# Ledger of designs, part 29: peptides against a protein of PDB entry 5HB3

Target 1, 150 residues: chain A of PDB entry 5HB3
Amino acid sequence: RQMQDRCMSEYNQRIRNAPEGSIDPFRMACYKIIGRCDLSNRSLDGLQTDVNDWIWLQFNLARETDRSLELAGESYGLAELQASIREIGLKHFPKTAAEDTNGSFGMFFYLQILAGMFEQAIAYLYPFSYVDAVHFAIALTYYGLLRPVD

## One batch from the design tools (peptide; made by RFdiffusion4, then SolubleMPNN)

Design b1_p12_5_s3 (from b1_p12_5, 4 letters changed)
Fold by OpenDDE base, seed 4:
Structure b1_p12_5_s3 (fold): chain B 150 residues (1-150), chain A 12 residues (1-12)
Amino acid sequence: as target 1 above (150 residues)
Amino acid sequence: SEFEKKLFEALT
C-alpha cells in the first residue's frame, strides 16, 4: 500500500509538473504497471510497442485487485477487459468470412481466448474455420473451459 | 503483419 501510494503520488506529480519530454517513459510505464496509476489510460506513451505489448499490458492491468485496496476510484478487471475486447471486435474485426480480407479473424479469436471468452471465441471462429473451431472446442471442453449450452 | 499494426494503432 505504501508503495502504491508513493507510485501514485510520484506519477501524478510528474504528469503535472514535469516538462514535456523530460519524463522517462519507462519509469512512467513502471508506475502504471506496478503502481496501477491512471488505469483509464491503458497505453504506454513514448514507447515503441506492438500488439503483443498491448495485449500484455491489458492483461497485466486487468488484475482482480481487492476493490477495497484500490485507491483509484475506477477498477479495471477481467470483466472490463472482456468488454473492451468485445468492443474492439465489433469495431475492428470482420464479422463474416466475406469481410475478412487479411485473415484478421484469427487475432480476434486469439484475444477472446486470452480473455477467457471461450464460448464466444469458438462461436466467432466457427464460420471462418469450421475445422479449427471444432478442434478448439474439443480441447477446451476436455480441459473444462468450454461450457456447451445444453 | 500490416493488420496487426493497424489494429494496434486503432487500439491505442
Scores: peptide ipSAE 0.045, ipTM 0.764, DockQ to the pose 0.875
Fold by OpenDDE base, seed 1:
Structure b1_p12_5_s3 (fold): chain B 150 residues (1-150), chain A 12 residues (1-12)
Amino acid sequence: as target 1 above (150 residues)
Amino acid sequence: SEFEKKLFEALT
């Protein structure tokens, strides 16, 4: 708690008082990841990041926190991440094979799998590649992550 | 959202 409070204080102080360009982006990233500072902004400003970095950040920031222990501050868990992925899917990913121009359906499938959205992931993949969808469904069922309908 | 922008930038 003391460490988190210190991180929050330093993060806020630096954002408000530091001259432009003087803030170490890596230090700010540490405050965000470790201190969970400013979770409404789930980006690393001043750093060149790729899709893997973004994915990693989202899942590291999404923690199952006991709501009772979270001070009235920013809560971000798996449910919120899943909601964000659903919204992103609706806006930026193909809904049908006919809309797929760059093969990005695989990335959205991957995001859903990472977020534990197994049923939705399989349902989404099926019209793009039924063979792959069936294979993943079998695998997920084997590991007890997908329940077959009787 | 900034999240959507970054994802879009990373995916495109």
Scores: peptide ipSAE 0.057, ipTM 0.791, DockQ to the pose 0.133; fails the geometry check
Fold by OpenDDE base, seed 5:
Structure b1_p12_5_s3 (fold): chain B 150 residues (1-150), chain A 12 residues (1-12)
Amino acid sequence: as target 1 above (150 residues)
Amino acid sequence: SEFEKKLFEALT
């Protein structure tokens, strides 16, 4: 807690007082990741990041820590991440094979699987790839991760 | 959100 408080203090001080462009973006990233500062902004400003970096950051920040120890407004868990993935899917990923121009359906399937959204992932994949959806459904069911709708 | 935009840009 002392470390977190210190990180938050330093982060806030730098955000408020440092001249624009003078802040080391890597240091700020450390404050965000380690200190969990400003979790409302889940991006790393000033850094060139790719989709893998984004995924890593989301899952790193989405911790089911003891919420009692987290400062108000700085809580971000798996449920919030799942909600974000749903929203992203609705806005940015193809809903049908006819809408898929670049094969991005696979990435959305992947994101849902990573987030533990197994039923939704299979349902989404089915119209794009019947065979793959069936294979994943069988595997997930075998391991008790998929709950077939009765 | 800016985040969603960045994700979309990274995915496309």
Scores: peptide ipSAE 0.067, ipTM 0.794, DockQ to the pose 0.136; fails the geometry check
Fold by OpenDDE base, seed 2:
Structure b1_p12_5_s3 (fold): chain B 150 residues (1-150), chain A 12 residues (1-12)
Amino acid sequence: as target 1 above (150 residues)
Amino acid sequence: SEFEKKLFEALT
């Protein structure tokens, strides 16, 4: 608790009071990741990051803890991450095979799988690749991760 | 990939 409070305090102080460009982005990243500061902003500013870094960050910030047990003032869990992925999907990924110009459907499928959105992922993949969807469905069912919709 | 870059840009 003390460490988190300190991180939050320092983070807020730096965000508010530090001259532009003087903030060490790595330090800020540490506050974000370790201190869970400002979870509404799940990006690492001032760092050269890629999609893998983004994915890593999202999943590391997401906690499967009860909100009541979160020491941080803000809570971010799997549900919120899933919601974010849904939104991303709606905005940036093809909804149908006809809309797929770059084969990007695979990335959205991947994100959904990572987020445990198995049913949605299979349903999404099905119109793009029937064979792949069936294979993944079988695998997920085998491991008890896919629930057949009644 | 170009797609990954675009995705990243869209996500951030």
Scores: peptide ipSAE 0.042, ipTM 0.755, DockQ to the pose 0.868

Design b1_p12_5_s4 (from b1_p12_5, 6 letters changed)
Fold by OpenDDE base, seed 4:
Structure b1_p12_5_s4 (fold): chain B 150 residues (1-150), chain A 12 residues (1-12)
Amino acid sequence: as target 1 above (150 residues)
Amino acid sequence: SSFLQQLHQALT
């Protein structure tokens, strides 16, 4: 807690007081990651990041905390992560095989799996790769992870 | 999805 508070303090101080262009983005990233600073902005500003970096950050920031203990607006858990993945999926990933020019469907499938969105992941994958969808569905069912929505 | 339900039924 003390470390988090220090990170938050330093983060806020730098954002507010640092001269323009003097902010070390890596240092700010460290504060964000360690201190979970500014959870409303779940990106690493000033850094080139890919989808893997993004998802890694999301999981690092996500915590299942009692919402009653968190400051209003700073709660970021699995549900919020899943919502973010859904939104990203709608915006940045192909919805149909016909729209898939770069084979990016696999990445979105992967993101959904990581986030525990198993049913949605399988449903998404199915039109792109029937065989793979079935195999994953079998595996997920075997582990009791697949819960078809009624 | 109807597919997932069918699959679940087939596997369980």
Scores: peptide ipSAE 0.016, ipTM 0.516, DockQ to the pose 0.020
Fold by OpenDDE base, seed 5:
Structure b1_p12_5_s4 (fold): chain B 150 residues (1-150), chain A 12 residues (1-12)
Amino acid sequence: as target 1 above (150 residues)
Amino acid sequence: SSFLQQLHQALT
């Protein structure tokens, strides 16, 4: 708690008071990760990041805690992460095989799997790769992870 | 989905 408070304090002070261009983005990233500062902005500003960096950050920031105990004043758990992945999927990934120009469907499938969105992941993958969808479905079913509702 | 339900039934 003390460390988190310090991170929050330093983060806020630097955001408010640091001269333009003087902020070390890596240091700010550390505050973001350790202090869970400003959970409404779940990105590493000033850093070149890819999808892997993004998803890594999301999982690091996600906590299943009592909202009343969150020092950041914001709640971000698995449900919110799943919602974020869904939103990103809608915005940035192909919805159908016909829309797929670069094979990026696999990345969105991967993100859904990581987030435990197994049914949605299989449903999404099916029109892109039937064979792969079936194989993953078999595996997920074997481990009791696939619980289809619709 | 209906497909997933059918698949689940077939695999369990």
Scores: peptide ipSAE 0.017, ipTM 0.510, DockQ to the pose 0.020; fails the geometry check
Fold by OpenDDE base, seed 3:
Structure b1_p12_5_s4 (fold): chain B 150 residues (1-150), chain A 12 residues (1-12)
Amino acid sequence: as target 1 above (150 residues)
Amino acid sequence: SSFLQQLHQALT
């Protein structure tokens, strides 16, 4: 807790008071990751990041803790991560094979699998690759991970 | 999904 408070203090001080262009983005990233500072903004500003960096950050920030112990407005768990992935899917990924120009459907499938959204992942993959969707569904069922909603 | 339900029923 002492470390978190220190990180939060330093993070907020720099965001508010640092001269323009003087903020070290790597230091800010450390505060974000280690201190879980400003969980409302789950990005690394000033750094070049890709989808893998983004999803890695999301999982590092996500915690299944007692929400009563979290700072007000700073709760971020698996449910919030899954909600974020759904939102990204709606905005940035193809919904049909006809919309897919670059094969990006595979990335969204991957993100859903990582987040434990197995049913949604299979349902999404099915119109793009029937055979792959069936194989994944069989495997997930075998391991008891696929639980279709009634 | 009807497909997932059918598949789950077939595999369980």
Scores: peptide ipSAE 0.016, ipTM 0.500, DockQ to the pose 0.020
Fold by OpenDDE base, seed 1:
Structure b1_p12_5_s4 (fold): chain B 150 residues (1-150), chain A 12 residues (1-12)
Amino acid sequence: as target 1 above (150 residues)
Amino acid sequence: SSFLQQLHQALT
């Protein structure tokens, strides 16, 4: 807790007072990750990040906390992450095979799997790649992760 | 918005 408070203090101080261009983005990233600073902005500013970096960050920031103890804007758990993935999917990924010009359906499937959205992931993949969807469904069912009857 | 832009850039 003391370390987190220190990270938060340093993070906020730098954001407010640091001259433009003087902020080390890696240092800020460390404060953000360790201190869980500014959970409303779940990105690493000033760094080139890909989808893998983003999803990794989301999982590192996500915590199941008692919502009653957190300020309304600072709660970020698995449910919020899943909601974010759904929103991203609706905005940026193809809904049908006909819309898929770039073959990006696989990335959205991957994001859903990582977030534990197994039923939704399989349902999404099915029209794009039947064979793959069936194979994943079998595997997920075998491990008790897919609830086909729900 | 910045992430989505980065995602879009990374995916395209």
Scores: peptide ipSAE 0.006, ipTM 0.318, DockQ to the pose 0.145

Design b1_p12_6_s1 (from b1_p12_6, 5 letters changed)
Fold by OpenDDE base, seed 2:
Structure b1_p12_6_s1 (fold): chain B 150 residues (1-150), chain A 12 residues (1-12)
Amino acid sequence: as target 1 above (150 residues)
Amino acid sequence: KLDELFKKINAS
């Protein structure tokens, strides 16, 4: 907690007082990841990132339970991550096979699986690849991860 | 920023 408090203090000081562009983006990333500073902003500024980096960050910032030793207001769990994935899906991924131009449906399926959105992932995949959806459904059911009704 | 990230995916 002492480390977190220090990180928070330094983070707040730097974002408010440092000249624009003078802050080391890697240091800021450390404050974000380790110090969990400003969890409302779950992105790394000043760094080139891809989807893998983004999803990695989300999982690192997310907590399994809502209970944390963190300060009030700095909570981010799996549910919030899942909500983010849903929003991303609605905005950036094809909803039907007819809308699929680049085969990006697979990426959204992947993200949903990573986020534990198994039922939704299968339902989403089905119209794009029914065979694959069935295969994944069988596998997920076997491991007790897929619920028939949700 | 998140939107920009995924826009790149759609563009690829």
Scores: peptide ipSAE 0.214, ipTM 0.819, DockQ to the pose 0.784; fails the geometry check
Fold by OpenDDE base, seed 5:
Structure b1_p12_6_s1 (fold): chain B 150 residues (1-150), chain A 12 residues (1-12)
Amino acid sequence: as target 1 above (150 residues)
Amino acid sequence: KLDELFKKINAS
C-alpha cells in the first residue's frame, strides 16, 4: 500500500510537472503496471507495442480483487477484458469468411481463447475453418472447458 | 490507440 501510494504520487507529479516527451515511457509503464496508476488508460504511450504486448498488459492489469477495496474507477477484471475483446472483434476483425482478406480471424480466435471465451471462440471459428473448429471443440470439451449444447 | 493497434494487425 505504501509503495502503491508512492507510485501514484510520483506518477501524478511527473504527469503534471514534466515537460511533454521528457518522461521515460518505460518508467511510465512501470508506474502503470506496478503502481496501477491511471488504469483508465490501458495503453502504453510512447512505446511501440503489438497485440501480444497489449494482451499481456490487459491480463496484468486485470485483477480479481474484491470490488469493495478498489476504487470503482480502478476495477478491471476478466469480465471487462472479455467485453473489450468483444468490442475489438466487432470493430476490427472479419465477421465472415468473405470479409477475411488477411486471415486475421485466427488472431481474434486466439484472443477469445486467451480470455476464456471458449464457446464464442468456437462459434466464431466455425465459418472460417470447420475442421479446426471441430477439433478445438472436441479438445475443449474433453478438458471440461466447453459445455456441449444439449 | 487501440483501434490503431488492431488496424496494424489487419494490415499485416
Scores: peptide ipSAE 0.221, ipTM 0.825, DockQ to the pose 0.763; fails the geometry check
Fold by OpenDDE base, seed 3:
Structure b1_p12_6_s1 (fold): chain B 150 residues (1-150), chain A 12 residues (1-12)
Amino acid sequence: as target 1 above (150 residues)
Amino acid sequence: KLDELFKKINAS
């Protein structure tokens, strides 16, 4: 608690008072990840990141806590992450095989799997790759992660 | 920023 309070204080002070560009982006990342400062902003400014970095960050920031104990705007759990992935899918990934130009459907499938969106992931993959979708469906069903429709 | 990240992926 003491450490967290100190991190929050330092973070706020630096954002408000430090000249632009003078703050070490890695230090700011530490405040966000370790200190859980400013969780409404789930990005790392000043750092070059890829999708793997992004998803890693999201999982580290996400907490399954009692929402009643969290301040408005700082609650971020698996449900919120799943919602974000849905939005990303709608905006940036092909919806049909006809729209697929670079094979990016696999990345969206991957993100959905990581986020535990198994049924949606299989349904999405099916029109792109029937064989792969069936194989994943079998495996997920075996481990009780996918509920087959009777 | 998030949109930019995934826009790059879709363009690659």
Scores: peptide ipSAE 0.216, ipTM 0.821, DockQ to the pose 0.706
Fold by OpenDDE base, seed 1:
Structure b1_p12_6_s1 (fold): chain B 150 residues (1-150), chain A 12 residues (1-12)
Amino acid sequence: as target 1 above (150 residues)
Amino acid sequence: KLDELFKKINAS
């Protein structure tokens, strides 16, 4: 608690008082990841990031159970992450094979799998690649992550 | 920023 409070204090002080461009983005990242500071902003400013960095950050910030010591409004769990991925899918990824111009469907499938959205991921993949969808469905079923229907 | 990130991915 004491360490978290210190992180929050330093984070808020720096974001408010530091000259623009003078803040070490890696230090700010540490405050966010370790100190759980400003969880409403789930991005790392001042760093060049890709999708892998983004999803890694989301999982690090997400918690299955909220801590009582966390500030109101700074709760973020798997359900919220899954909701975010759904929204991203609606905005930025093809919904049908006809809309697929760059083969980006695979990335959205990947994100859904990482977030444990297995049934939705398989259903999404099937019209793009039925072979891959079947293979993943078999594998997920084998590991008990997908329930087969009789 | 997030929208920009995924726009780039979709365009690649």
Scores: peptide ipSAE 0.210, ipTM 0.821, DockQ to the pose 0.797

Design b1_p12_6_s2 (from b1_p12_6, 7 letters changed)
Fold by OpenDDE base, seed 2:
Structure b1_p12_6_s2 (fold): chain B 150 residues (1-150), chain A 12 residues (1-12)
Amino acid sequence: as target 1 above (150 residues)
Amino acid sequence: RLDELFEKIRNS
């Protein structure tokens, strides 16, 4: 708790008082990841990141919080991450094969799989690649991760 | 192209 409080204090002080460009972005990233500072902003400013970095960050920030200890507004868990992935999908990814000009469907499938959205991921992939969807469905079913809707 | 898409995702 003391370390977290210190991280939060330093993070807030730097955000408020540090001249622009003087803050080490890696240090700020450490405060965010370790100190869980400013969880409403789930991005690493000043760093060049890719999709893998982003999703890694989301998973690190998403913690199973005991609902009993959750203060309203501070809980970020898997459900919130899944909601974010859904929103991203709706905004930025093709909904049908006809809309796919860049072949980006695979990335959205990937994000859904990582987020544990298996049924949705398979359903999404199916119209783009039948063969791949079937293969993944078989694999997910084998591991008990895909529940066929009766 | 994927990098550009990701930048859009990050900024959204």
Scores: peptide ipSAE 0.178, ipTM 0.827, DockQ to the pose 0.138
Fold by OpenDDE base, seed 4:
Structure b1_p12_6_s2 (fold): chain B 150 residues (1-150), chain A 12 residues (1-12)
Amino acid sequence: as target 1 above (150 residues)
Amino acid sequence: RLDELFEKIRNS
């Protein structure tokens, strides 16, 4: 608790008072990840990140909150992450094979799988790559992760 | 920011 309070204090102080360009982005990242500072901003400013870095951060910041104990504050858990991925998909990824110009469908499939959106991931992949979708579906079913529609 | 991230990924 003392460490977290210190992290929050330092984070807030730096955000407010640090000269432009003087903030170490890695240090700020540490405050965000360890100190859970400013969770409304789920990005690492000043760092070059890829999709893996982004999704890793989202999972680290997402907490299973006991909804019963959460006061009126914003909760960020798996459900919110899944919603975010869905929104990203709608905005930035091809909806049909005809719209796919650079093979980006695979990245969205990947994000959905990581977020546990297995049924949606398979359904999405199927029109792009039938063979791959079937193989993943078999594997997911084998491990009890895919729920077949009754 | 996410838009920029995915754009970078797509162009990589």
Scores: peptide ipSAE 0.108, ipTM 0.791, DockQ to the pose 0.531
Fold by OpenDDE base, seed 1:
Structure b1_p12_6_s2 (fold): chain B 150 residues (1-150), chain A 12 residues (1-12)
Amino acid sequence: as target 1 above (150 residues)
Amino acid sequence: RLDELFEKIRNS
């Protein structure tokens, strides 16, 4: 608790008072990850990041909280992350093979798989690559992550 | 192209 409070204090002080360009983005990242500072902003400014870095950050910031406590404040767990991925998909990814100009469907499939959205991921992938969708469905079923409808 | 898409995602 003391460490978290210290991180929060230092984070807020730097955001408010640091000269432009003087903020170490790695230090700020540490405050966010360890201190859980400013969780409403789930991005790392000033760092060159890729999709893997982003999703890693989202998972690290997401916590399983008691639902009773979640009602009282800002909560960010797996459900919220899944909702975010769904929204991102609707906004930025092709819905059909005909809309896919850049082959970006694979990235959205990947994000859904990482977030445990297995049924949605398979359903999404199928019209783009039915063979791959079937193979993933078999594998997920084998590991008990996808339940076939009887 | 995927990097550009990711930037849009990150900023969304």
Scores: peptide ipSAE 0.187, ipTM 0.830, DockQ to the pose 0.135
Fold by OpenDDE base, seed 3:
Structure b1_p12_6_s2 (fold): chain B 150 residues (1-150), chain A 12 residues (1-12)
Amino acid sequence: as target 1 above (150 residues)
Amino acid sequence: RLDELFEKIRNS
């Protein structure tokens, strides 16, 4: 707790008071990942990142069970991550094959699979690639990961 | 930031 409080203090002081260009983005990333500072902002400022970096960060920040050392309001689990992925999908990815102009549907399918959103992933993939959706559905069912819809 | 990132990815 003492260390976490110190990390939070240092993190906030640097964001507010550090001269422009003097902030080490890797140090700030350490405060985010290790210190779990400011979990409402799940990004790494000052670093060039892609979708893989983003999803890696989300999984590192997400916890299945909250720890006693975590501050109130600094909780983030798999359910919140899944909700975030769903929101990203609604905002930024094609919903139908007719909307797909650049083939980005595969990336959203990938994100859903990583997050364990198997039923949603298959349902999403189906209109884009029937054959692939069926193949994944069979495989996921075989491994007990796909559940029937009510 | 996240919105900007995903927009860039989508348009790449």
Scores: peptide ipSAE 0.087, ipTM 0.772, DockQ to the pose 0.691

Design b1_p12_6_s3 (from b1_p12_6, 7 letters changed)
Fold by OpenDDE base, seed 2:
Structure b1_p12_6_s3 (fold): chain B 150 residues (1-150), chain A 12 residues (1-12)
Amino acid sequence: as target 1 above (150 residues)
Amino acid sequence: RLDELFEEIRNS
């Protein structure tokens, strides 16, 4: 708790008082990841990050918090991550094979799988690649991760 | 293209 409080204090102080460009972005990233500072902003400013970095960060920030201990506004869990993935999908990824100009459907499938959205991922992939969707469905079913809706 | 997409995702 003391370490977290210190991280939060230092983070807030730097955000408010540091001259532009003087903040070490890696240090700020450490405060965010370790100290869980400013969880409303789930991006690493000043760092060049890719999708893998982004999703890694989301999973690190997403914690199963006991709802009983959650202060209002500080809870970020798997459900919130899944909601974010859905929103990203709606905004940035093709909804149908006809809309897919760049072959980006695979990335959205990947993100859904990582987020545990298995049924949605398979349903999404199916119109783009039947063979792949069937293969993944079989695998997910084998591991008990895919629940066919009766 | 994926990098551009993720820049957009990050900024949204």
Scores: peptide ipSAE 0.079, ipTM 0.763, DockQ to the pose 0.134; fails the geometry check
Fold by OpenDDE base, seed 3:
Structure b1_p12_6_s3 (fold): chain B 150 residues (1-150), chain A 12 residues (1-12)
Amino acid sequence: as target 1 above (150 residues)
Amino acid sequence: RLDELFEEIRNS
């Protein structure tokens, strides 16, 4: 608790008071990842990141079981991550093959699979690639990961 | 383009 409070204090002080260009982005990333500071902002400012970095960060921030040392409001689990991915899909990815102009559907499928959203991933992929959706459905069922819909 | 998309997602 004491360490977390110190991290939070230092994080906030640097964001508010540090001269421009003096903030070490890697140090700020450490406060984010280790100190779990400001979990409402799940980004690493000042660092060049890609989709793999983003999803890695989300999983590191998402805890399956919250620790007693975590501050109130600084909890983030797999369910919240899945909700975030769903929202991202609704806002930023094509919903139908007709809307797909850049082939980005595969990335959203990938994100859903990583997050364990198997049923949603298959349902999403189906209108874009029937054959691939069936193949993944068979494989996921074989491994006991795909559940029947009610 | 995908990087730009994720920058938008990150900043949304």
Scores: peptide ipSAE 0.108, ipTM 0.783, DockQ to the pose 0.128
Fold by OpenDDE base, seed 4:
Structure b1_p12_6_s3 (fold): chain B 150 residues (1-150), chain A 12 residues (1-12)
Amino acid sequence: as target 1 above (150 residues)
Amino acid sequence: RLDELFEEIRNS
């Protein structure tokens, strides 16, 4: 707790008071990841990141914590991550095969799978690639990850 | 295109 408080203090101080360009982005990333500072901002500014880095960060931030000890509005667990993925899907990804102009459906499927949204991922993938959806469904079912609705 | 989409995601 003391370490977290110190991290938050240092993070906030640097964000507010540090001259532009003087902040080590890796240091800020450490505050974000270790100190869980400013969880409303789930990005690493000043770093070259890809989707894997992003989703990795989301998972690290989306850990189960005692919500009673967290600041209001900074609770972020798996459910919140999954909600974020859903929102991203609604905003940025094709909803139907007819809307798919760039093949980006696969990325959204990937994000859903990583986030443990297996049923939603399969349901989403099916109209784009029913063969792939069936294969993934079989695999997920085999490992007990897919909860098929009766 | 995927990179552009990722940037949109990151900013979401």
Scores: peptide ipSAE 0.117, ipTM 0.789, DockQ to the pose 0.135
Fold by OpenDDE base, seed 1:
Structure b1_p12_6_s3 (fold): chain B 150 residues (1-150), chain A 12 residues (1-12)
Amino acid sequence: as target 1 above (150 residues)
Amino acid sequence: RLDELFEEIRNS
């Protein structure tokens, strides 16, 4: 608790008072990850990050909070992450093979799989790559992650 | 192209 409070204090002080360009983005990242500072902003400014870095950060920031405590404050768990991925999909990824100009469907499939959205991921992949969707469905079923609807 | 798309996602 003391460490978290100190991280929060230092994070807020730096955001407010640090000269432009003087903030070490790695230090700020540490405050965010360890201190859970400013969880409403789930991005790392000033760092060159890719999709893997982003999703890793989202999972690290996501916590299983007791539903009773979630009602009182900003809670970010797996459900919220899944909702975010769904929204990202609706805004930025092709919905059909005909809309796919850049082959980006695979990245959205990947994000859904990482977030445990297995049924949605397979359903999404199917019109883009039938063979791949079937193979993933078999594998997910084998591991008990995909429940076939009878 | 995927990197550009990711930047758009991150800023969204």
Scores: peptide ipSAE 0.117, ipTM 0.785, DockQ to the pose 0.135

